Peptides against a protein of PDB entry 5FRP. Designs and how they scored, part 12

Target 1, 225 residues: chain A of PDB entry 5FRP
Amino acid sequence: VEWTESIPQIIATREDISKELNQALAKTFIDSDPRVRRTSVMIFNKVPVTEIWKNITNKAIYTSLLHLAREKHKEVRELCINTMAKFYSNSLNEIERTYQNKEIWEIIDTIPSTLYNLYYINDLNINEQVDSVIFEYLLPFEPDNDKRVHRLLTVLSHFDKKAFTSFFAFNARQIKISFAISKYIDFSKFLNNQESMSSSQGPIVMNKYNQTLQWLASGLSDSTK

## One batch from the design tools (peptide; aimed at target 1 A169 F170 K176 W215)

Design b1_p12_1 (made by RFdiffusion4)
Pose (drawn by RFdiffusion4):
Structure b1_p12_1 (pose): chain A 225 residues (1-225), chain P 12 residues (1-12)
Amino acid sequence: as target 1 above (225 residues)
Amino acid sequence: SLTLSEYFNSLL
């Protein structure tokens, strides 16, 4: 851990080495101890994306980084998901393509599909995290009308069938959710004024709203929240 | 009825 903690500054201060470092971090990314794996993925977080693209070039680093996204260990998996997504975003907003660096890009480009494939594991926390991460770094809410799409296609550019089916299923669920929140408000407004304390639908509508709110809360990690 | 998670899994 002590050794792994020093790399970001070294990479940030010297290009003298890209050989031994690439040789070492590869082992450091698959070590038995999760602390070192975490401290390894923290490199992509602490040192700027450009210096990563310049200094570390080994194929195994990126594959291990993405590989850990499906890991049992939680603290590593979450930081991994967040990191490789923010990295994917920054790895397009700063670094262009040439004839030689494309060799590793087929990994950076399969990041969104890998991210979308996490939904298939069916974990509430992970689904929540991927949800949160995608709209934070991948498909941002800014800044304009045209580029969102221009990049949306680049995100969709490298998908497997699963990534597409999930991408669309996430969208098919959006309408059903909208049809829910809208009725949720249409039912929640029932308390604006006295419509039926026990009249028209008092004994029935309360237990439609109260039971309807559970349907939206069934997808969240903490439904009791 | 299907929960939100079961409905989403059925779509996959």

Design b1_p12_1_s1 (made by RFdiffusion4, then SolubleMPNN; from b1_p12_1 with T3S S5M Y7D)
Fold by OpenDDE base, seed 4:
Structure b1_p12_1_s1 (fold): chain B 225 residues (1-225), chain A 12 residues (1-12)
Amino acid sequence: as target 1 above (225 residues)
Amino acid sequence: SLSLMEDFNSLL
């Protein structure tokens, strides 16, 4: 009886400790020291997704995580982008939607929009990273058609107008890249043939090859930046 | 702040 009467107090104390901990953790995401912010983001990578959802109940933490995707510190930003994309994917796979977690899901469901909206920064490094996390975490290869479609619909269902625009632009770019790669291969095959190179088309194809390479390269980040 | 993070990680 006394033990049972102490359980509510222990639960309340644990809830209070959990609340205080959540409040303290929320402050670390906005700390002036990028090392602190980095460490805060790393929690989402080190802790199982199920335990995060159980123990991190302060909405401000999730909101702050999403905001770090646009922070000035490159390393923290890059870590955040990867972390939030992975966390989104893991959450979709492992976390059931309940009445109790609805408010957190409302934030997590904005991760795809948050990521696709990073394309508007017009930074090649950010664009490449967003491209990577889309293929790895948001819209991974899934051989099951129903699962693949369900994932796609889930991702799109919470898009804002800007995210939809970015999504369509991304897909259009992928088609263009695919076409450019196909041309690059064809031109390369042509140029590797000595008879073809010695033909009247040789200089023309060489020019098209160079233009194709320049176009492909222009979409890549400078590794020195 | 780092100590708080260590404390948090210990509770998880």
Scores: peptide ipSAE 0.037, ipTM 0.777, DockQ to the pose 0.014
OpenDDE base, seeds 1, 2, 3, 5: peptide ipSAE 0.021, 0.012, 0.030, 0.034; ipTM 0.600, 0.523, 0.758, 0.774; seed 1 fails the geometry check

Design b1_p12_1_s2 (made by RFdiffusion4, then SolubleMPNN; from b1_p12_1, 5 letters changed)
Fold by OpenDDE base, seed 2:
Structure b1_p12_1_s2 (fold): chain B 225 residues (1-225), chain A 12 residues (1-12)
Amino acid sequence: as target 1 above (225 residues)
Amino acid sequence: PLSLQEDFQSLL
């Protein structure tokens, strides 16, 4: 743990990290102690993306990072998912594609597929986290249409078949959520009107309101779990 | 106008 905690400072201060250090760092991502794995993932959060790309040249580190998205330890997994999504976005924004970094980009370009494939685990907590990182890092709001389209095409260009299927399902779900929210608002307005509530439609709308709320709530993870 | 057009449960 202590050794791994020193790595961010070393990366930030040195122009080149030795092959041996890269190899040692790679081992920390697969360490049996979840604290070591957590600390290793945190390197990607503490060190600027440009310095990571410059100094971490062992591709095994990047592949190991991606594998942690499916690890059993909840805290490490959650940290990894956020970290890789952010790292992907930062890399797209700040790192040029060169011949020298091609092998690393081949790994990094699989991050979107890696994330979208997590939906197949069918865990509500994981789903919510993946939803969050998609909106925050993968496909963030971009007012420039050309930039938005370019980002979308970049994300999709490396999708596997499962990721595409998940992508379409995700989008369909978002449309339905939007519709449900709209209906919730409409029903709420109706129920707040005394004349409307006294009408024959009052009980019917109340039932639909409750169903809508139940549906919206069912898509949320239990914050206590 | 206030009908649920889709079975929301189909998404679950």
Scores: peptide ipSAE 0.027, ipTM 0.653, DockQ to the pose 0.110
OpenDDE base, seeds 1, 3, 4, 5: peptide ipSAE 0.025, 0.022, 0.025, 0.022; ipTM 0.690, 0.648, 0.652, 0.663; seed 3 fails the geometry check

Design b1_p12_1_s3 (made by RFdiffusion4, then SolubleMPNN; from b1_p12_1, 5 letters changed)
Fold by OpenDDE base, seed 1:
Structure b1_p12_1_s3 (fold): chain B 225 residues (1-225), chain A 12 residues (1-12)
Amino acid sequence: as target 1 above (225 residues)
Amino acid sequence: MKTLMEDFQSLL
């Protein structure tokens, strides 16, 4: 733990991190202590993206970071998912593609696929987190159409078959949610009218309202868990 | 989940 906590300062102050330090850092991502793994992931949050790309040259560190997205330890997994999504976005914005960094980019370009593949775990908390990081980091709101399309094409260009399937399922779900919300609003407006509520349609609309609400609720994570 | 979504689709 203590050694790994010193690494952000070392990366920020030294221009050349030794091969040995990179190898030692790679081992901390697979440490048996989840606190060590957590601290290792935090390096990517504490150090500027440019300094990470300059100083962290061991491919195994980036590969290990991506593997932690499926870790059993909830806190480390959640931290890793946010960290890798943010790191991907920052890398796209700040890091040029060169011959020297090509091998690291080949790993980083798999981050979107890695994230979209987490939907297959079928965990509501993971799904909510992946939804969040998609809108915050992978496909952020961009008013410029050309920039938005370019980002989308960049994200999709490295998708595996499973990630594409997940992406289409995600978009289909968004349409269904939008429709359900629209119906929820319509039913709410109908039920808020006393004449409509007292009509022969009142009980039918009330049933549809409750079913719509249950469907919407079933798609949300339990905020209490 | 599949059943609730199928049920919801039948209500729409």
Scores: peptide ipSAE 0.020, ipTM 0.471, DockQ to the pose 0.145
OpenDDE base, seeds 2, 3, 4, 5: peptide ipSAE 0.010, 0.020, 0.018, 0.007; ipTM 0.463, 0.449, 0.479, 0.400

Design b1_p12_1_s4 (made by RFdiffusion4, then SolubleMPNN; from b1_p12_1, 4 letters changed)
Fold by OpenDDE base, seed 5:
Structure b1_p12_1_s4 (fold): chain B 225 residues (1-225), chain A 12 residues (1-12)
Amino acid sequence: as target 1 above (225 residues)
Amino acid sequence: MLSLQEEFNSLL
């Protein structure tokens, strides 16, 4: 009897401790020291997704994580972008949608929109990173058509208007890049043939090759800047 | 603050 009466108090005490810890953790995401913010983001990489969903119940933590994607500190921003994309993918795969976790899911479901909105910053390093995490985590290669379509619809279902616009722009860019790569390969094959290179077409193809290469390179981030 | 994160991580 006494043990059963103590269980509600123990649960309440654990909930209170959990709440205080969650509040303390929420403050670390907005700390002035970028090392503190970095360490906070790393929690999402070190702890299994199931345990995060179970123990991190403060919405402010998830909201703050999403805000760090636009942080000025490059390393923290880059870590955050990778972390939130991975966390989104893992959550879709491992976390069931329940009434209890609905409010957290409402935040997590905005991750794709948050990421696609980063293209409006017009930073080549950010663009490259967002491109990478889209293919790695948001829209990974899936050979099953039904699963691929379901994932795509899930990602798109929570887009804001700006994210949708970015999505279409991204896809249009991919088509252009694909075409340019195809041409680069064709020109390279042509120029690797000595007879073709010595032909009247040689200089013309060389010029097109250089233009294609310059165009492709202009879309890449300068790792030195 | 780092100590609170370590404490939090120990509970996870």
Scores: peptide ipSAE 0.020, ipTM 0.588, DockQ to the pose 0.014
OpenDDE base, seeds 1, 2, 3, 4: peptide ipSAE 0.006, 0.009, 0.010, 0.009; ipTM 0.407, 0.559, 0.540, 0.554

Design b1_p12_2 (made by RFdiffusion4)
Pose (drawn by RFdiffusion4):
Structure b1_p12_2 (pose): chain A 225 residues (1-225), chain P 12 residues (1-12)
Amino acid sequence: as target 1 above (225 residues)
Amino acid sequence: IPTSFEETLDSS
C-alpha cells in the first residue's frame, strides 16, 4: 500500500519510467489484498487523465480496472465503477485518436457497454450507482442540444447486444415510470382539499396511492427511505 | 433484459 500510494506523484513528476511501473501496477491491480487494489484504482482518480494516457500503457491495467467492476468486494467495485466512468468521460474530452493509441482505445470504448451490463446482475445498489454514474459522466445533461447526441452515438458506438437490449429496456421502463409519477401526483393532489375523507374513493383510493408508491420504491435499495 | 426490469415491466 505504501508503495502503491506513491505512484501518482511519481507519474505526475517523472516520465523516466513507464516500463517498470507498467510491469508493477499490473500485479498491484490483481493483488490479493483489496487495499492495494483500491490504492491502485485511485491512480486513475488522483493523477490527471492525460498523464495516465501518457505514462501507463500496459493492456492489463485497463482490463483489470474494468474487471474489478464485477468484483464481490463492494468498496473496490463502487470506486471502480465511478472511476472508470469519470475516466471514460475525461478520456474523450481531452485525448484524441492517432494511429498508435487506438490500440488500447477498444477497452476505453467498451466501458459504457460494460457499465450497462452491470444491470444484469440485478442489484439495487449497483443499479442505483450505474444510474447515478452514467448521467454524471457518460451521458451528461450539458451543455447543448447537438453534442449530447454526437457523443451519445459514440457511447452507443461500441455496444454488444446485451448493452443495446438493456439500453432500450431502461428506456422502455421510463414511460411506465412517467405514467406512474404523473398518477402519483394526480393521486397526491388528493390532499389539496377535502375530496373524500370517506366519500367517493376514500376507502379505496388511499390504498391505491399507498400501494402504488411501493411500486416505485421496489426498485430502490432502501424502499423504507 | 435484466430480470429486475422484467419484474418492473410485468408488475401492475

Design b1_p12_2_s1 (made by RFdiffusion4, then SolubleMPNN; from b1_p12_2, 7 letters changed)
Fold by OpenDDE base, seed 3:
Structure b1_p12_2_s1 (fold): chain B 225 residues (1-225), chain A 12 residues (1-12)
Amino acid sequence: as target 1 above (225 residues)
Amino acid sequence: IPQSILDFLNSK
């Protein structure tokens, strides 16, 4: 009988502890020290996605995570972008949509839009990172057509107008890159043949090769910066 | 504080 009476108090105490922890964590995401913010983001990388969803119930934490994608501190921003994309993918794969987690899902479902909106910053480093996380986490390689289409529809279903525009621009750029790479390969094969290089077309192909390389390189961030 | 929170989350 005494054990049964202690159970409600234990449950209440656990809920109170969980609330306090969530409040403390929410403060760390907006801390003035970038190291504290970085460590806060790392929680989403180190803790299994199922445990994050179970224990982090304060929606302000998730909102704050999304805001860090536009932070001025480069290291924190880069970490946040990767973490956010990975967390989105893991959530789609492992977390069921329930009535209880609906409010959190409403935030998480905006991650793709948040990422695609980063293209409007017009920063080459950010663009490259967003490109990378799209292929790795948002729209990963999936051989099953039905799963691939379902993932695509899920990603698009919560886009704002700006994200849609960025999506189409991204796809157009990727097609162009693919075409340029194909040309680069063809030109490289041609130039590696001595007979072809000695032909009247040799100089023309060399010029096109150089133009293709310059175009491909212009889309890459300076690794020294 | 963040490390302690991480440890707490991993201990459950």
Scores: peptide ipSAE 0.117, ipTM 0.841, DockQ to the pose 0.013
OpenDDE base, seeds 1, 2, 4, 5: peptide ipSAE 0.029, 0.111, 0.173, 0.081; ipTM 0.698, 0.837, 0.870, 0.811; seeds 1, 4 fail the geometry check

Design b1_p12_2_s2 (made by RFdiffusion4, then SolubleMPNN; from b1_p12_2, 8 letters changed)
Fold by OpenDDE base, seed 4:
Structure b1_p12_2_s2 (fold): chain B 225 residues (1-225), chain A 12 residues (1-12)
Amino acid sequence: as target 1 above (225 residues)
Amino acid sequence: IPQLMQDFLNSK
């Protein structure tokens, strides 16, 4: 009986400690020292997603994490982008949607939109990183068709208008790259045939080959900067 | 602040 009576006090104490921790942690995300901000982001990277959701209950922390994606400090920004994308993916895989965590999910569900909106910064390095995390974490390879479609729908369901525009532009670029690669292959095969190369079409195809190669090189360079 | 964060990480 006495033990049972102590349980509410223990719970209350834990809640108080958790509250203090959350309050302190919230301040670290907006600290003037980039090292402090970096360490704050690392919590989301080092701690299992289930433990994060259990112990970090202050919504301001999650909001602050998302804001660091536009951080001026390059290292903090890059770490944040990778961390938030991974955290999003892990959350989708491991965290159930409940009434109690609804407010946090409302923030986490905006991560894809937050990431796609980074394309508007027009920074080649940021663009490359966003391209990478999209395929690594947001829309990873999934052999199960139903799971893949469900993930896609989940990602898109919280897009703002700008994120949709970026999404379409990205996909259009991928299609163009695919088409260009196909053309490159066809032109290469044609030019590898001596009879074809010696034909009246030889110089024309060579020109198209060079143009295709230049386009691919330019596209890859821009995507990798 | 960094120490608090480290303590948190170590507790998990």
Scores: peptide ipSAE 0.076, ipTM 0.816, DockQ to the pose 0.013
OpenDDE base, seeds 1, 2, 3, 5: peptide ipSAE 0.061, 0.063, 0.056, 0.060; ipTM 0.802, 0.804, 0.793, 0.799

Design b1_p12_2_s3 (made by RFdiffusion4, then SolubleMPNN; from b1_p12_2, 5 letters changed)
Fold by OpenDDE base, seed 1:
Structure b1_p12_2_s3 (fold): chain B 225 residues (1-225), chain A 12 residues (1-12)
Amino acid sequence: as target 1 above (225 residues)
Amino acid sequence: IPESFQKFLDSK
């Protein structure tokens, strides 16, 4: 009988400890020291997604994680962007939607919108990072059409108006990039042909080639790399 | 605190 009475107390104690830890963790995400904030974000990278969902129950932690994507400290921001994108992807793949985790999912489902909204900052480094995480984690290559469509619909279903605008702009840019690359290849082939270079079109194509290269390079944050 | 929390998660 005494052992049975101790079990609820032990469970209660564990819950209390978990609650206290969640509260403490929530504070670390808003700590004035960027090293503390960085370490907090790293928890989401080091701990399996299933364990995160099981043990981190304070919604404020997830909200705070999303806010760090707009942080002034570059290193913490960059880490956060990668972390939240990866966490989103892993959550979609490994975490079932239940009644108990609904409130957390409501926050996690806003990650794509949060990321696409970063394009409005108009920072080339941020743009490149967002481009990368979109292809790696948000909308990865999927050969199965049904799975691809379902993933796309999941991502889009929680977009705000600004995110949709960014999404369309992103896609339009990708089309333009693809076209530019195609032209680059065509121009390169033309310029590598001596007969073509000696023609009246030679100088014209050379100019277009240079313009194409400049345009492609302008989309990069570091032209030297 | 974050390190302690991680240890806690790993102990579960």
Scores: peptide ipSAE 0.088, ipTM 0.818, DockQ to the pose 0.013
OpenDDE base, seeds 2, 3, 4, 5: peptide ipSAE 0.030, 0.033, 0.015, 0.047; ipTM 0.729, 0.733, 0.439, 0.769

Design b1_p12_2_s4 (made by RFdiffusion4, then SolubleMPNN; from b1_p12_2, 8 letters changed)
Fold by OpenDDE base, seed 4:
Structure b1_p12_2_s4 (fold): chain B 225 residues (1-225), chain A 12 residues (1-12)
Amino acid sequence: as target 1 above (225 residues)
Amino acid sequence: IPQLIQDFLNSK
């Protein structure tokens, strides 16, 4: 009986500690020192997703995490972008949607849109990082077709207009790259054949080959900066 | 505040 009576006090103490932690963390995400902000982001990277969802209940912390994606401090921004993308993916895989966590999910569901909106900053380094996290965390390789489609629909379901525009532009670029690679291969095969190279089409194909190569190089350089 | 974060990380 006495043990049972202590349980509410333990729960209350835990809630108090949790509340204090959440209040403290909310402040650290907006601290003027980039080192403090960095350390705050690292919580979401180092702590298992299930524990984060259990212990971090202040929605302002999640909102602040998303805002750091546009942080002026490069290191903090880069860390935040990777962290939030990974956290999103892990949350989709491991966290059930319940009535109790609905408000947090409303924020987390905007992570894909937040990331795709970073393309509008027109920073090549940011663009490269966003490209990377899309394939690594947002839309990872999934051999199960149903799971892959479900993930895609989940990602798209919370896009704003700008995110959709970025999404379409990204996909269009990927298709163009794929097509250019295919052409490059075909032209390479043609030019590797001596009879074909010595034909009247040889110089024409060589020119197209060079143009394709230049286009690919330019596209890759822009995506890697 | 940084110490609180570190303590939290260490507790997990």
Scores: peptide ipSAE 0.141, ipTM 0.856, DockQ to the pose 0.013
OpenDDE base, seeds 1, 2, 3, 5: peptide ipSAE 0.118, 0.119, 0.119, 0.105; ipTM 0.843, 0.846, 0.845, 0.836

Design b1_p12_3 (made by RFdiffusion4)
Pose (drawn by RFdiffusion4):
Parts: C-alpha cells; structure tokens; sequence
Structure b1_p12_3 (pose): chain A 225 residues (1-225), chain P 12 residues (1-12)
C-alpha cells in the first residue's frame, strides 16, 4: 500500500519510467489484498487523465480496472465504477485519436457497455450507482442540444446486444415510470382539499396511492427511505 | 435478454 500510494506523484513528476511501473501496477491491480487494489484504482482518480494516458500503457491495467467492476468486494467495485466512468468522460474530452493510441481505446470504448451490463446482475445499490454514474459522466445533462447526441452516439458506438437491450429497456421503463409519478401527483394532490375523507374513494383511493408508492420504491435499495 | 429486475418492473 505504501508503495502504491506513491505512484500518482511520481507519474505526475517524472516520465523517466513507464516500463517498470506498467510492469508493477499490473500485479498491483490483481493483488490479493483489496487495499492495494483500491489504492491502485485511486491512481485513475488522483493523477490527471492525460498523465495516465501518457505514462501507463499496459493493456492489463485497463482490463483489470474494468474487471474489478464486477468484483464481490463492495468498496473496490463502487470506486471502480465511479472512477472508470469519470475517466471515460475525461478520456474523451481531452485525448484525441491517432494511429498508435487507438490500440488501447477498444477498452476505453467498451466502458459504457460494461457499465450497462451491470444492470443484469440485478442489484439495487449497483443499479442505483450506475444510474447515478451514467448521467454524471457519460451522458451528461450539458451543455447543449447537438453535442449530447453527438457523444450519445459515441457512447452507443461500441455496444454489445446486451448493452442495447438494456439501454432500450431502461428507456421502456421510463414511460411506465412517468405514468406512475404523474398519477402519483394526481393521487397526492388528493390532500390539497377535502375530496373524500371517507366519501367517493376515501376507503379505496388511499390504499391505491399508499400501495402505488411501493411500486416505485421497489426498485430502490432502501424502500423504507 | 432483459434484466430480471426490469422485467419485474415491466410486468408489475
């Protein structure tokens, strides 16, 4: 850990080495101890994306980084998901493509598909995290009308069938959710004034809204929240 | 295939 903690500054201060470091971090990314794996992925977080792209070039680093996204260990998996997504966003907003660096890009480009494939594991927390992460770094809410799409295609550019099916299923659910929140408000407004304490639908509508709110809460990690 | 979680929500 002590050794792994020092790399970001070294990389940030010297290009003298990209050989031994690439040789070492590869082992550091698959070590038995999760602390070192965490401290390893923290590199992609602490040191700027450009210096990563410049200094570390070994194929195994990126594959291990993405590989850990499916890991049992939680603290590593979450930081991994967040990191490789923010990295994917920054790895397009700063670094162009040439004849030589494309060799590793096929990994940086399969990041969204890998991210979308996490939904298939069916975990509430993970689904929540990927949800949160995608709209934070991948498909941002800014800044304009045209580029969102221009990049959206680049995100969709490298998908497997699963990524598409899930990408679309996420969208198919959106309408049903909208049809829910809209009725949720249409039912929640029932308390604006006295419509039926026990009249028209008092004994029935309360237990439609009260039971309907559970449907939206069934997909969240903490439904009691 | 569609994730079981999404299927459950769509079926519900």
Amino acid sequence: as target 1 above (225 residues)
Amino acid sequence: SIPEFFQNLLNS

Design b1_p12_3_s1 (made by RFdiffusion4, then SolubleMPNN; from b1_p12_3, 7 letters changed)
Fold by OpenDDE base, seed 3:
Structure b1_p12_3_s1 (fold): chain B 225 residues (1-225), chain A 12 residues (1-12)
Amino acid sequence: as target 1 above (225 residues)
Amino acid sequence: DIPKSFQEFLDK
């Protein structure tokens, strides 16, 4: 753990890390101690993306990072999911594709697929987290249409079949959520109107309101789990 | 009916 904690500083100060150091770092990602694994993941959060790409050249490290998305240890997994999503976004924004880093990009380009495949685990907590990182890092809000389309195409270009299916499912769900929210608003307005509530439709709308809320809530994970 | 869970969307 202590050794791993020193790595961010080393990476920040050195332009090229030795092969041996990379190999040693690779081992920390598969360490039996979740604290070590966590610390290893944190390297990607603490070190600027440009420095990571310069110094971490062992592809096994990146592969191992991606594998932690399915880690049994909840804290490590959650950290990993956020980390890889952010790292992906930062890489797209800051790292040029070159001949030298091609092999690493081949791995990094699979991050979106890796994340979308997590939906098949059918865990509400994981789903919520994946939803979050999609909006924050993978497909962030972008007012520029060209940039938005380019980003989307980049994300999709490395999808496997399952990821595509998940992607379409996700979008379909978002449409339905949006619709439900719209209905929630409409029902709320109705219920806040005394004249409307006194009408024969009052009880009916109340029922629909409750159903809508229940549906919306069903997509939320239990914060206690 | 609107699908309740994400899994239901995956199955379509």
Scores: peptide ipSAE 0.284, ipTM 0.854, DockQ to the pose 0.163
OpenDDE base, seeds 1, 2, 4, 5: peptide ipSAE 0.268, 0.256, 0.262, 0.270; ipTM 0.847, 0.840, 0.845, 0.848

Design b1_p12_3_s2 (made by RFdiffusion4, then SolubleMPNN; from b1_p12_3, 8 letters changed)
Fold by OpenDDE base, seed 1:
Structure b1_p12_3_s2 (fold): chain B 225 residues (1-225), chain A 12 residues (1-12)
Amino acid sequence: as target 1 above (225 residues)
Amino acid sequence: EIPKSYQDFLDK
């Protein structure tokens, strides 16, 4: 643990990290102690993306990072999911594709597929987290159409079949959510109008409002769990 | 095959 905690500083300050250090770091991702695994993941959060790409050249480290997305230890898994999504986004923004880093990019390019495949676990907490990182890091808001399309194509170009299916399901869900929210707003406005509430439609709209609210809530994870 | 979580959600 102590050794792993020192790695961010080493990576940030040293231009030449030995092959041996990379090999040692790779082993920490599969360590039996979840604290060690957690600390290893944190390296990707504490060190600038450019320095990571420069100094971490062992592909096994990146592969192992992705594997931790399915980690049994909840804290490690959650950290990993956020970390890998952020790292993907930062890499796309800051790292050029070169001949030298091609093999690493081949791994990093699978991050979106890895994340979308987590929906098959059918865990509400995981689903919410994946939803969050998709909007924040994978497919963020981009007003420029060309950039948005390019980003989308980049994400999709490395999907496996299951990821595509998950992607379509996700989008379908989002459309329905958007529709439900729109109805929620309409019903809310209606219910906030005294004349409308006093009309024959009042009770009907109230029922629809409650149903809509329940439907929306059912798509959310229980924060108490 | 669509993930069950999404299918269940969409069926509501």
Scores: peptide ipSAE 0.050, ipTM 0.753, DockQ to the pose 0.819
OpenDDE base, seeds 2, 3, 4, 5: peptide ipSAE 0.022, 0.031, 0.154, 0.027; ipTM 0.597, 0.701, 0.801, 0.637; seed 4 fails the geometry check

Design b1_p12_3_s3 (made by RFdiffusion4, then SolubleMPNN; from b1_p12_3, 4 letters changed)
Fold by OpenDDE base, seed 4:
Parts: sequence; structure tokens; C-alpha cells
Structure b1_p12_3_s3 (fold): chain B 225 residues (1-225), chain A 12 residues (1-12)
Amino acid sequence: as target 1 above (225 residues)
Amino acid sequence: EIPESMQNFLNS
């Protein structure tokens, strides 16, 4: 743990990290202690993306990072999911594709697919997190149409079949959620009007309101877990 | 007055 905690500082201060350091770092990602794995993931959060690409050249580190997205330890997994999504976005924005970094890009380009494949775990907490990182990092709001399309195409260009299926399912779900929210708002407005509530439609709208709320709530993770 | 969107939903 202590050694791994020193790595961000080393990367920030040194122009080049030795092959031995990369090899040692690679081992920390598969350490039996979740604290070590957590600290390893944190390197990607603490060190600028440009410095990571410059100094971390062992592909095993990147592959191991991606594997931690399915980690059993909740904290490590959650950290990893956020980290890899952010790292992907930062890499797209700041790292040029060169012949020298091609092998690393081949791994990094699989991050979107890796994330979308997490939906198949069928865990509500994971689903919510994946939803969040998609909107924050993978497909963020971009006012420039060309940039937005380019980002989308980049994200999709390395999807496997399962990721595509998940992508379409996600989008369909978002449409449904949007529709449900719209209904919720309409029902709420109706129910807040005393005259409307006293009408023959009052009980019917109340029932639909409750059903809408239940449906919306069913898509949310249990905050107690 | 029930919004049209809501009426459509109630009729569905």
C-alpha cells in the first residue's frame, strides 16, 4: 500500500519510469489486498492523463484496470468504473494517436464496451453508476455537432455485439424514463389542482401517478445498500 | 382540464 501510494508522486516528478516500476505497478492491480488495488486505481485519478500515457507503458496495467470494473470489492469496483470512464474521456481529449501508443489505445478504446457490458451484471447500483459515467465522461454534452458526432462514432467504433445491444437498450430506457417523467409532471400538476382532484378523473389520475412513481423508483438502486 | 398528453396516456 505504501509503495503504491508513492507512485503518483514518482510519476509526477520523473520524466521516465523504469520498466521495473511498470512491472511492479502491474502487480499491484492484482494484489489480494483491496486497499492496494484501490490505491493502484487512484494513480489514474491523481496523475495527469498525459503523464500516465508517457510513463505507464506496460499494457498489463491498462488491461488490469479494465478488469477491476468487475471487481467483487464494491469500493474498488466503483472507483475503477469512474476512473476508467474519466481516463477514457481525458485520453480522447488530450492524447494523440501515434504509432508508438497504438497498443495502449487498442486497450483504451475498449473502455466504452467494457462499461456498457456491465449492464449485463443486472445490478442496479452498477447500472446507475454506468448511467452516470456515460453522461459524464463517455457521451458528455457537447454543443458542437461535429465534435458530438465524432465522439459518438469513436465510442461506438469499438463496441462488441453485446455493447451495441446494451447501448440501444440504454437509449430506449432513457426515452421511457423521459416519457415517465413527463407523465409524472402532468399528473402532479393535475393532482395539485383542487378542482381537478374533485373531478371524476381524480382517482384515475392518482392511480396512474402512483404507478408512474413506482415504475420510476424501480429503476433506482436501494440507497441503503 | 387534463393535458392532452395525460389524456392520451389514460386512454392507452
Scores: peptide ipSAE 0.034, ipTM 0.474, DockQ to the pose 0.036
OpenDDE base, seeds 1, 2, 3, 5: peptide ipSAE 0.032, 0.032, 0.027, 0.026; ipTM 0.568, 0.474, 0.646, 0.650

